Peptides against a protein of PDB entry 5OOQ. Designs and how they scored, part 105

Target 1, 227 residues: chain A of PDB entry 5OOQ
Amino acid sequence: YREDVRQVVTHPANALSFLQPGRLVEISVNGKDNYGWGAVVDFAKRINKRNPSAVYTDHESYIVNVVVNTMYIDSPVNLLKPFNPTLPEGIRPAEEGEKSICAVIPITLDSIKSIGNLRLYMPKDIRASGQKETVGKSLREVNRRFPDGIPVLDPVKNMKIEDEDFLKLMKKIDVLNTKLSSNPLTNSMRLEELYGKYSRKHDLHEDMKQLKRKISESQAVIQLDDL

## One batch from the design tools (peptide; made by RFdiffusion4, then SolubleMPNN)

Design b2_p18_8_s2 (from b2_p18_8, 8 letters changed)
Fold by OpenDDE base, seed 5:
Structure b2_p18_8_s2 (fold): chain B 227 residues (1-227), chain A 18 residues (1-18)
Amino acid sequence: as target 1 above (227 residues)
Amino acid sequence: VKELRIGDALVFEDTSPL
């Protein structure tokens, strides 16, 4: 059901009017390369200059340029071409423990996982020195504020998708969510998972606080030994 | 459109189409 919703939401008839500069979108390229939340720069209809008669699917017919702050540092970002969604080899998000940089990447509508209800202030010239890094800093702040994810646009209330089959789909999802939320076992497992995640996060946060305290105490002891 | 300050970032809650 989530994929069915995504297909409707990311269709050009619905998505394009919400891809204003600075719009936050969740990005997954080729179903494997998760860049997280990025910010829209602009979009254009896909044109193949070498084959003007090329026909694309609806979800591949537009190119969206987005700022991401999760690009692997050693990715060949200099080979990126605006409005060319065929990414060079080695263009990928940073993995755990790898350093990341800010980059502007061209994606198709099919690479949008979600459209957020937030927009960043987007600089007029994102290619100017330091501008993409400024947007990248803003993305980090937003992600910090919304650890459970950025609020997603409501397809019906906000995007005004009035297709009858889509409305039926949404109603089915709501019924399923209500049934899942009303199940004491699901609530217990979710509470245990949330408490487990919260306990792991709290334990990790306490472990990180204790580690930071131990590092600070060790640094204070080292500073005391250097004095 | 609602203006939000998130750290040093200027952010807008915008649920309207272009």
Scores: peptide ipSAE 0.589, ipTM 0.950, DockQ to the pose 0.687
Fold by OpenDDE base, seed 3:
Structure b2_p18_8_s2 (fold): chain B 227 residues (1-227), chain A 18 residues (1-18)
Amino acid sequence: as target 1 above (227 residues)
Amino acid sequence: VKELRIGDALVFEDTSPL
């Protein structure tokens, strides 16, 4: 179900009007390379100068330039071609323990996982020295403020997606989320978290946070399988 | 559009289209 929502949200008819400069978007390239939240610079219709008759899918028909702050430091960023979403080999996000840098990467709409309700202040010339790093600092501050993720645009209330089948899909997702929140396991964890807050023993709180993370991760995986 | 300061970052809450 999440992929179905993503396909609708990232369709040009819905997404492009919300890709203003500075718009925060969550980026996953080829379903593998997760760059996290980046900021939109601009977008353009994909044009193949060598093959003007090239036909792209709707989700591949536009190129979005985004600032990311998670690029692996040793990535060959000098090989990045503006408005070419085919990334050079070795362009990847930093793994845990690796150093990252800020970069502007061209992506397709299909590489957008979610569209946030926030926009950064975007410098007029992002290619000027130090500007990408400024945006990267802003991204870090936002991520620090929203450890559970940046708020996503509401597809119905904000994006005004009024398709009947989409509305039915969203209702199903809401019902499933409600069931997950009402699950005795989720409630027992909340109860334990509440009891842990009242329990003066510091050590139980860390173990509960770790358990909550593991269960949240497992529930996220279950949701990924069911949605 | 609501302006927010998050640390030193100027951020806008913007749910409007272009």
Scores: peptide ipSAE 0.597, ipTM 0.951, DockQ to the pose 0.778
Fold by OpenDDE base, seed 4:
Structure b2_p18_8_s2 (fold): chain B 227 residues (1-227), chain A 18 residues (1-18)
Amino acid sequence: as target 1 above (227 residues)
Amino acid sequence: VKELRIGDALVFEDTSPL
């Protein structure tokens, strides 16, 4: 069901009007390379100069240029071709423990996992020295603020997708999410997290109380020696 | 469109189309 929603949301008829400069989008290339949240630079209709008669699917018919801050540092970014979504070999996100850099990558609509409700201020010339790094810093701050992920645009309320079959799909998903949230296992995990936080707070409180007692006892001993 | 400051980043909450 999530993929079905993604297909509708990322269709050109729905997505393009929300790909303004600075729009935050969650990026997954070829269903494998997760770059996380990036910022839209621009988009253009895909044109094959070598084969003008090439026909693309709707989701592959546009190229979106995005700034990411998760590119592996040793990726051959110099081989990136503007407006070519076929990425060179070795272009990948940094794994855990690897260093990352900022890069502009061309992607298709099919590589958009989610469209966020936030936009960054996008410099007019992103290719100028230091501009990608500025956007990359902004992305880090946003990710720090939203550790559980950036808020996603509502397909119905925000994107105004009014297709009847889509609305039925969304209703089914809502019912399933309600069932999942009411599941005893989900509730037990949440309770365990809350009790874990409570236990830690209680332990710290007792430690503080013991420390205050020791300070008071020490002060009382000093007063007795002065008498 | 609502302007938000997240650290040193200027961010906009924007749910409008182009």
Scores: peptide ipSAE 0.573, ipTM 0.949, DockQ to the pose 0.665
Fold by OpenDDE base, seed 1:
Structure b2_p18_8_s2 (fold): chain B 227 residues (1-227), chain A 18 residues (1-18)
Amino acid sequence: as target 1 above (227 residues)
Amino acid sequence: VKELRIGDALVFEDTSPL
């Protein structure tokens, strides 16, 4: 169901009006390269000058330029072509323990996992020296403030997606989330997480909380993947 | 649009379309 929601949310008819400069978006390229939250610079309709007859899917028909702060430092960023979403080989996010840099990457709408309810202040000239690093610093601060993820735009309340089938989908998701939250195991894990937050033995509880969160996230993912 | 200051970052809560 998450993918179905993502397909609707990232459709040009819905997404483009929320891709203002500075809009935070969660980025995954080719379903594997997770850059985390980046900031929108701009977007444009995809035009293939070499093949004007090229037809793109709706989700591939626009290019979104985004600032990311998770680019692997040794990535061949010099090979990045403006408005070319086909990224050169070796362009990837930094792994754990690797150093990262700020970069502007062109992505398609299909590479957007989620659209946040937050916007950064976006410099007018992001290509000027130091500007992307400033945005990168802002991204770090935001991620620090929201360790559990940046708040996502509500597709119905904020994005005003009124499609009946989509509303039915959202209702199903809500029912399932309610069932999951009402599950004694989920409640027990959440209670233990809450009790551990109040327990002066903060360290063991954080570990247990992280484990339970991972288990709950894994169970939620499993239940949502079974969804 | 609500302005938020997160560290040194100026951030806006913006749920409006273009």
Scores: peptide ipSAE 0.583, ipTM 0.949, DockQ to the pose 0.779

Design b2_p18_8_s3 (from b2_p18_8, 8 letters changed)
Fold by OpenDDE base, seed 3:
Structure b2_p18_8_s3 (fold): chain B 227 residues (1-227), chain A 18 residues (1-18)
Amino acid sequence: as target 1 above (227 residues)
Amino acid sequence: VKKLQIGSATVYEDTSPL
């Protein structure tokens, strides 16, 4: 059930509007590499320049750049390619007793475990020397303040996911959390229907984003003419 | 959006969409 919730929450139609710069997200790559809580830098639609006809799943159709402070120090971070979510071999979080560094990692939406209700202040240029370390320090402070975990966005109250089937799923989870025994619910058949509904929301979001960009560009041109 | 100071970190409690 938690995975089913995660799939809905991390769908582009729901997640993208909450991936503002500095948004705290919990990161797990390939279900194995747990980087903990990181901070969103930005996101972009995944484009394959070599194969423009490439089709990605909804959860793999966007790349999210995140700052993590848990990268293993000897990871080949120099091999990281911007906008390539396929991480090189050796890119991993530090294990217990290993030294960590800060890094910017490109991930897919599928690598987001949770979306927090907090945003960090983000430097304008995260790639500048020392900036990712500043964010890393902020992450440490936040983690220290929230030893039981950073508060997660409420999918219903905050994210406004109001689909009836999703609400039923959430109610079931609440019931299960109160029980010692978990009974798995099979909601896989309903996920496809949910995704179909979310695709329409995504289209509207992209249209609004494009409109906002055009407005911003037009304003920038006007300001240049006034100089 | 609520601005918070957590140690040296400036943090925003933000539950709003873009």
Scores: peptide ipSAE 0.674, ipTM 0.963, DockQ to the pose 0.667
Fold by OpenDDE base, seed 1:
Structure b2_p18_8_s3 (fold): chain B 227 residues (1-227), chain A 18 residues (1-18)
Amino acid sequence: as target 1 above (227 residues)
Amino acid sequence: VKKLQIGSATVYEDTSPL
């Protein structure tokens, strides 16, 4: 269900009005390269200069330029072409233990996992020396403040998506989330986690926390499969 | 739109469209 929501949210009819400069978006390129949260610079309709008659899907019909702070340092960023979302080989996020740099990358709407409710203050000229790094620092600060992720725009309340099928989808998701949260096992586990925080019995509570995390993860995975 | 200061970052909580 998450992918269904994502497809609706990232459709041009819904997404473009929320891609103001500085808008934080979560980026995953080709379902493989997760750059995390980046900041929108601008967007433009995708135009193929070589083939003006090229037809793109709705989700590929626009190019969004985003600042990321997770680019692998040895990525061939010099090969990046403005307004070309086909990234050169070797352009990837830094892995654990690797150094990262700030870069502006062109992506399609299909590469947006989520749209945040936050916007950074953006420099007027992001390509000027040092500006990307400034944005990169801002991204780090925001990520530090929101370790569980940046708050996502509400598709219904904020984005005003009123499609009936979408609303049904959202209701279904809400029901599933409620059932999961109301599950006696989940509640007992949360209660035990809460009690574990208050109980001086550190060892049993750690074991219970680990078990509960595993169960919660398993339930989250089940929910992810159901959503 | 609400202005937030997160460390050195000026951030806006913005749920409005263009």
Scores: peptide ipSAE 0.663, ipTM 0.961, DockQ to the pose 0.792
Fold by OpenDDE base, seed 5:
Order: C-alpha cells, then structure tokens, then sequence
Structure b2_p18_8_s3 (fold): chain B 227 residues (1-227), chain A 18 residues (1-18)
C-alpha cells in the first residue's frame, strides 16, 4: 500500500507543483541508495539529446536536481552530469562511519520516497562556492529538529489528489492503521520501545551523575592536598 | 506559509502548490 501511495504522489501530475525550490524530499535511488532528506533545486522535463524520440515512463520523464548532504566523500561527484539521472558508478550515500559531503544530484521522480511539508530558503546560485554546504547545514538542522522524520505532505488535504481509486486506497490504509494502533500487541511493542528509550536516558543520566560525583571527589581530593 | 527558524536555517512550512 505504501508503494501504491508513492506511485500516485510522485506522478508528475501531482508532484511537480510541489517541487518548488527548497522543497524537502526523501530520496532513494534505485531502491537501494538512501540519501535521506534533500532539498529541491529545480526540475526539468527529461530530454534525450542523443535520442529525441526516447519515451520515458511518467516517473522517469522528469529530472529533479536535489541537494543532499549524505554523499560519500570519495564518490566521483566530478563525473555528475547535470540533467543526467544515470549516476556514475561509485556515486552513493555514505555508510555508517564514512564521511559525507554535499552534492547536487539529478534524480527521477521515481527516486522520491516522500515529499515534505517544509521548504528551505534556497540560494539563487546553488553552484556558487559554499552554497551547497550552506544548504547542507540547513538540512542537518532540520533533521536534528525532526528526528522521527520531516512531516510529509498530506496527499488529499495538501496535494488535493481527488482520484476516486486513490481516495479508496487512503481510506483502506486509515482503517488498517487504526486497527494496528488499537491492537494490544502494537501497544505492547510501543511500550517496550518507550521503555527502552527511557531506560537509555536513565542509564545515561546515572552515568553522568556518577561521572560528576567522580569529578567532584577528585576535585575534593586535590583541594585536600592543597590544604 | 509559516516561517520557521531552525537554528541558522530559515524554513517555510508550505503546503501549497505553485
């Protein structure tokens, strides 16, 4: 059901009007390379100069340029071609423990997982020195503020998707979500998650308290030696 | 459109189309 919703939301007829400069979008390239939340620079209809008669699917018919702050540092970003969504080999997000950089990448609509309700203030020239890094900093701040993810546009209320089949799909999803949320097992798992978070916070708090005590004790010993 | 300040970042809550 989530994929069905994504297909409708990311269709050009629905998505393009919400791809204003600075729009936050969640990016996954080829279903494997998760870049997280990026910021839209611009978009254009996909044109194949070598084959002007090339026919693309609806979801591949537009190129969206996005700023990401999760590009692997050793990725060959110099090989990126504007308006070419076929990314060079080695272009990938940084894994855990790897360093990342900011980059502008061209993606298709099919690479958008979700469209957020937030827009960053975008510089006029993102290719100017330091501008990508500024946007990257803004993305980090936003991600810090929204650890559970950036709020997603409501397909019906915000995007005004009024297709009858889609509305039926959304109603089914809402019913399922309500049933899942009311399930005692789901509530138990949520309680365990909350308890786990609380336990971790408590452990950290106790560790900090112990460290503060040790520091105070050490300072007291030093003061006694100075006496 | 609601303007938000998130650290040094100016952000807009924008649910409107172009």
Amino acid sequence: as target 1 above (227 residues)
Amino acid sequence: VKKLQIGSATVYEDTSPL
Scores: peptide ipSAE 0.672, ipTM 0.962, DockQ to the pose 0.676
Fold by OpenDDE base, seed 4:
Structure b2_p18_8_s3 (fold): chain B 227 residues (1-227), chain A 18 residues (1-18)
Amino acid sequence: as target 1 above (227 residues)
Amino acid sequence: VKKLQIGSATVYEDTSPL
């Protein structure tokens, strides 16, 4: 169901109006290369100069240029071609423990996992020296503020997707999420955490009561020795 | 559109289309 929602949201008829400069988007290339949240620079209709008769799917018919701050440092970024979404071999996100750099990557709509409700202030010339790094710093600050992820645009309330089948899909997802949240296992884990906190508090209270009793008994003995 | 300052980053909460 998540993929079905993604297909509708990332369709050109819905997505393009929300790909303003600075729009935060979550990027996954080829279903395996997760770059995380990046910032939109611009977009253009995909044109094949070598084959003008080339027909692309709706999700591959536009190229979106995005700034990412998760590019592996040793990736051959010099081989990146503007407006070519076919990335050279070795272009990948940094893994855990690897260093990353900022890069502008051309992607298709199909590589957008989510569209955020936030936009960065974008420099006028992103290709100027140091500008990508400035955007990269901004992305780091935003990610630090939202460790659980950037808030996603509401497809219905914000994007105004009013297709009946889509609305039915969203209702089904809501019902499933409610069932998952009401799952006894989730409730049991929360209950265990609450009981653990309650048990610790009760134990501490009993220890304090016992300590107060011992102090009172000791004071009573001292008073008897002074009579 | 709401302007937010997140550290050194100027950010806009923007749910509007172009």
Scores: peptide ipSAE 0.665, ipTM 0.961, DockQ to the pose 0.677

Design b2_p18_8_s4 (from b2_p18_8, 7 letters changed)
Fold by OpenDDE base, seed 1:
Structure b2_p18_8_s4 (fold): chain B 227 residues (1-227), chain A 18 residues (1-18)
Amino acid sequence: as target 1 above (227 residues)
Amino acid sequence: VKELKIGSATVFLDTNPL
């Protein structure tokens, strides 16, 4: 269901009007390279100068340039081509323990996992020396404030997606979330998390959050198989 | 659009389309 929502939200008809400069978006390239939250620089319709007759899917028909602060430091960023979403080999996010740098990367709409309700102040010339690092610093501050993730735009209330099938999908998700929240295991884990916060043991809290995510993901998969 | 400061960052709460 989350993927179905993502497909609708990231469709050009819905997404483009919310890709203003500085818009925070969560980025996942090829379903594996998670850059986290980045900031939109600009977007343009994808044009193949070598093959003007090239037809792209709706989700691949636009290129969005985004600033990320999670690029692996040894990535060949010099090989990045503006408005070319086919990233060179070795372009990847930093893993745990690796150093990261700020970079501007071209992505497709299909690489947007979510669209945030926040925009950063975006410098007029992001390619000027030090500007991408300034945005990168801002991204760090925002991520620090929102450790559980940046608030996502509401597809219905904010994005005004009024498709009947989509609304039905959203209602189903809400029902499932309600059932999950009422699950004794979820409630027990939440209680333990609260107690963990009171006990000032930060490590246990992180482990419990990870377990909650895994359980939520596993239960969502099981419920999807039963439907 | 509401402007807010998060640390040193200037941030806008913006739920409006272009």
Scores: peptide ipSAE 0.657, ipTM 0.959, DockQ to the pose 0.796
Fold by OpenDDE base, seed 5:
Structure b2_p18_8_s4 (fold): chain B 227 residues (1-227), chain A 18 residues (1-18)
Amino acid sequence: as target 1 above (227 residues)
Amino acid sequence: VKELKIGSATVFLDTNPL
């Protein structure tokens, strides 16, 4: 059901009007390379200069340029070609323990997992020195604020998708979600998840409190040394 | 469209199409 929803949401007829500059989108290239949440720069209709008669599927017919902050540092980003969604070999997200950099990558609509209800302020010239890094910093701040993920656009209320089959699909999903939410087993798992989130939040809060104490202690020591 | 500040980042809550 999630994939069925994604196919409808990411269709050009629905998605393009919500791909304004700075729009946050969740990115997965070829179903394997998860870049997380990125910011839309722009989009254009896919044109094959070598084969102008090339026919693309609806989900492959547009190229979306997105800023990501999860690119593996040793990826050959210099080989990236604007408006070419066929990424060079070695272009991948950083894995756990690897360093990442900011990059602008061209993707197809099929590489969008979800469309967020938030837009970043997008610089006019993202290719200017330091601009990608500024957007990357903004992405980090947003991800920190939304550890459970950025709020997704409502396909019906926000995107105004009025297709009857889609509405039926959404109703089925809502019924299933309600049934799952009413299940005591789901409540126990949710409690564990909430506890885990609370524990992580508490741990982060305690870590922040400890860091603030250490900073305050260090500042107090500096102030004592200045006395 | 509602403007939000998240740290140093300016963010817009935007649920409208172009």
Scores: peptide ipSAE 0.663, ipTM 0.961, DockQ to the pose 0.670
Fold by OpenDDE base, seed 2:
Structure b2_p18_8_s4 (fold): chain B 227 residues (1-227), chain A 18 residues (1-18)
Amino acid sequence: as target 1 above (227 residues)
Amino acid sequence: VKELKIGSATVFLDTNPL
């Protein structure tokens, strides 16, 4: 069901009005390259100058330029083509232990996992020297404040998606989330999270983080089967 | 739209469409 929600939320009819400059969006390219939260620069309708008759799906019909601060430092960013969402080989997020840099990448709507309720201040000329790094610093600060993720726009309350089938879908998800939250594993995770917030011991925090990760992984498997 | 400061970052809580 998560993918079904994502498909509706990221549809041009719903998403484009919320892709203002500086809008925070969670980015996953090709379902595997997770760049985390980035900031929207701009968007444009996808036009193939070489093939004007090219027909794109709704989710591929627009290109969104986003600033990310998680680009692998040795990625061939110089090979990035403006408004070309087909990224060159080697363009990837930094892995654990790797250094990252700020970059502007073109993505499709299909690469948006979620749309945040926050916008950064976006410089007028993001390509000017130092501007990407400024946005990158802002992204780091925001991510530090929201370790569990940036608050997502409410599809119904904020985005005003009032389609009946969508509302039914959201209701089903809410019911499932309620059931999941009542699960002893979820309660344990919440207890651990609470304990971690109050625990001054770094070691306990790491242990709890690992446990939370395991619980989250287990829950994700259950949720993936149900959603 | 509410302006917030998170560290050195200027952030806007913006739940409105264009």
Scores: peptide ipSAE 0.660, ipTM 0.960, DockQ to the pose 0.783
Fold by OpenDDE base, seed 4:
Structure b2_p18_8_s4 (fold): chain B 227 residues (1-227), chain A 18 residues (1-18)
Amino acid sequence: as target 1 above (227 residues)
Amino acid sequence: VKELKIGSATVFLDTNPL
């Protein structure tokens, strides 16, 4: 069902009006290369100059340029061609423990997993020195604020997708989500996560109280030596 | 459109089409 929703949401008729500069989108290339949340630079209709008669599917008919901050540092980013969604070999996201860099990559609509309800401020000249890194810093701040993911646009309320079959699909998903939320296993996992967050907060508060006591004790000793 | 500050980042809550 998630894929069915994605196909409708990422269709040009629905997606393009929400791909403004700075729009946050979740990126997965070829179903395996997850770059996480990136920011839209621009988009254009896909044109094959070598084969003008080339016919693309709806989801492959546009190229979206996006800034990502998860590119593997040793990826051959110099081989990236503007508006060519066929990425060179070795272009991939950084794995755990690897260093990442900021890059602008051309993707198709089919590589968009989700469209966020947030937009970053996008510099006018993203290719200027330091601009990609500035956007990359902003992406890091947003990801830090939303560790569970950036809020997604509502396909019905925000995107105004009113297709009857789509609405039926969304209702089915809502029913399933309600059932999953009522599942004891889901509630247990959520409780563990909340408990973990509470425990960390409590530990930090106790550490701060101990530090304040030590400071107060040190000040009291200094006052006694001055008398 | 509402402007928000998240750390050092300026962010817009934007649920509108072009």
Scores: peptide ipSAE 0.651, ipTM 0.959, DockQ to the pose 0.665

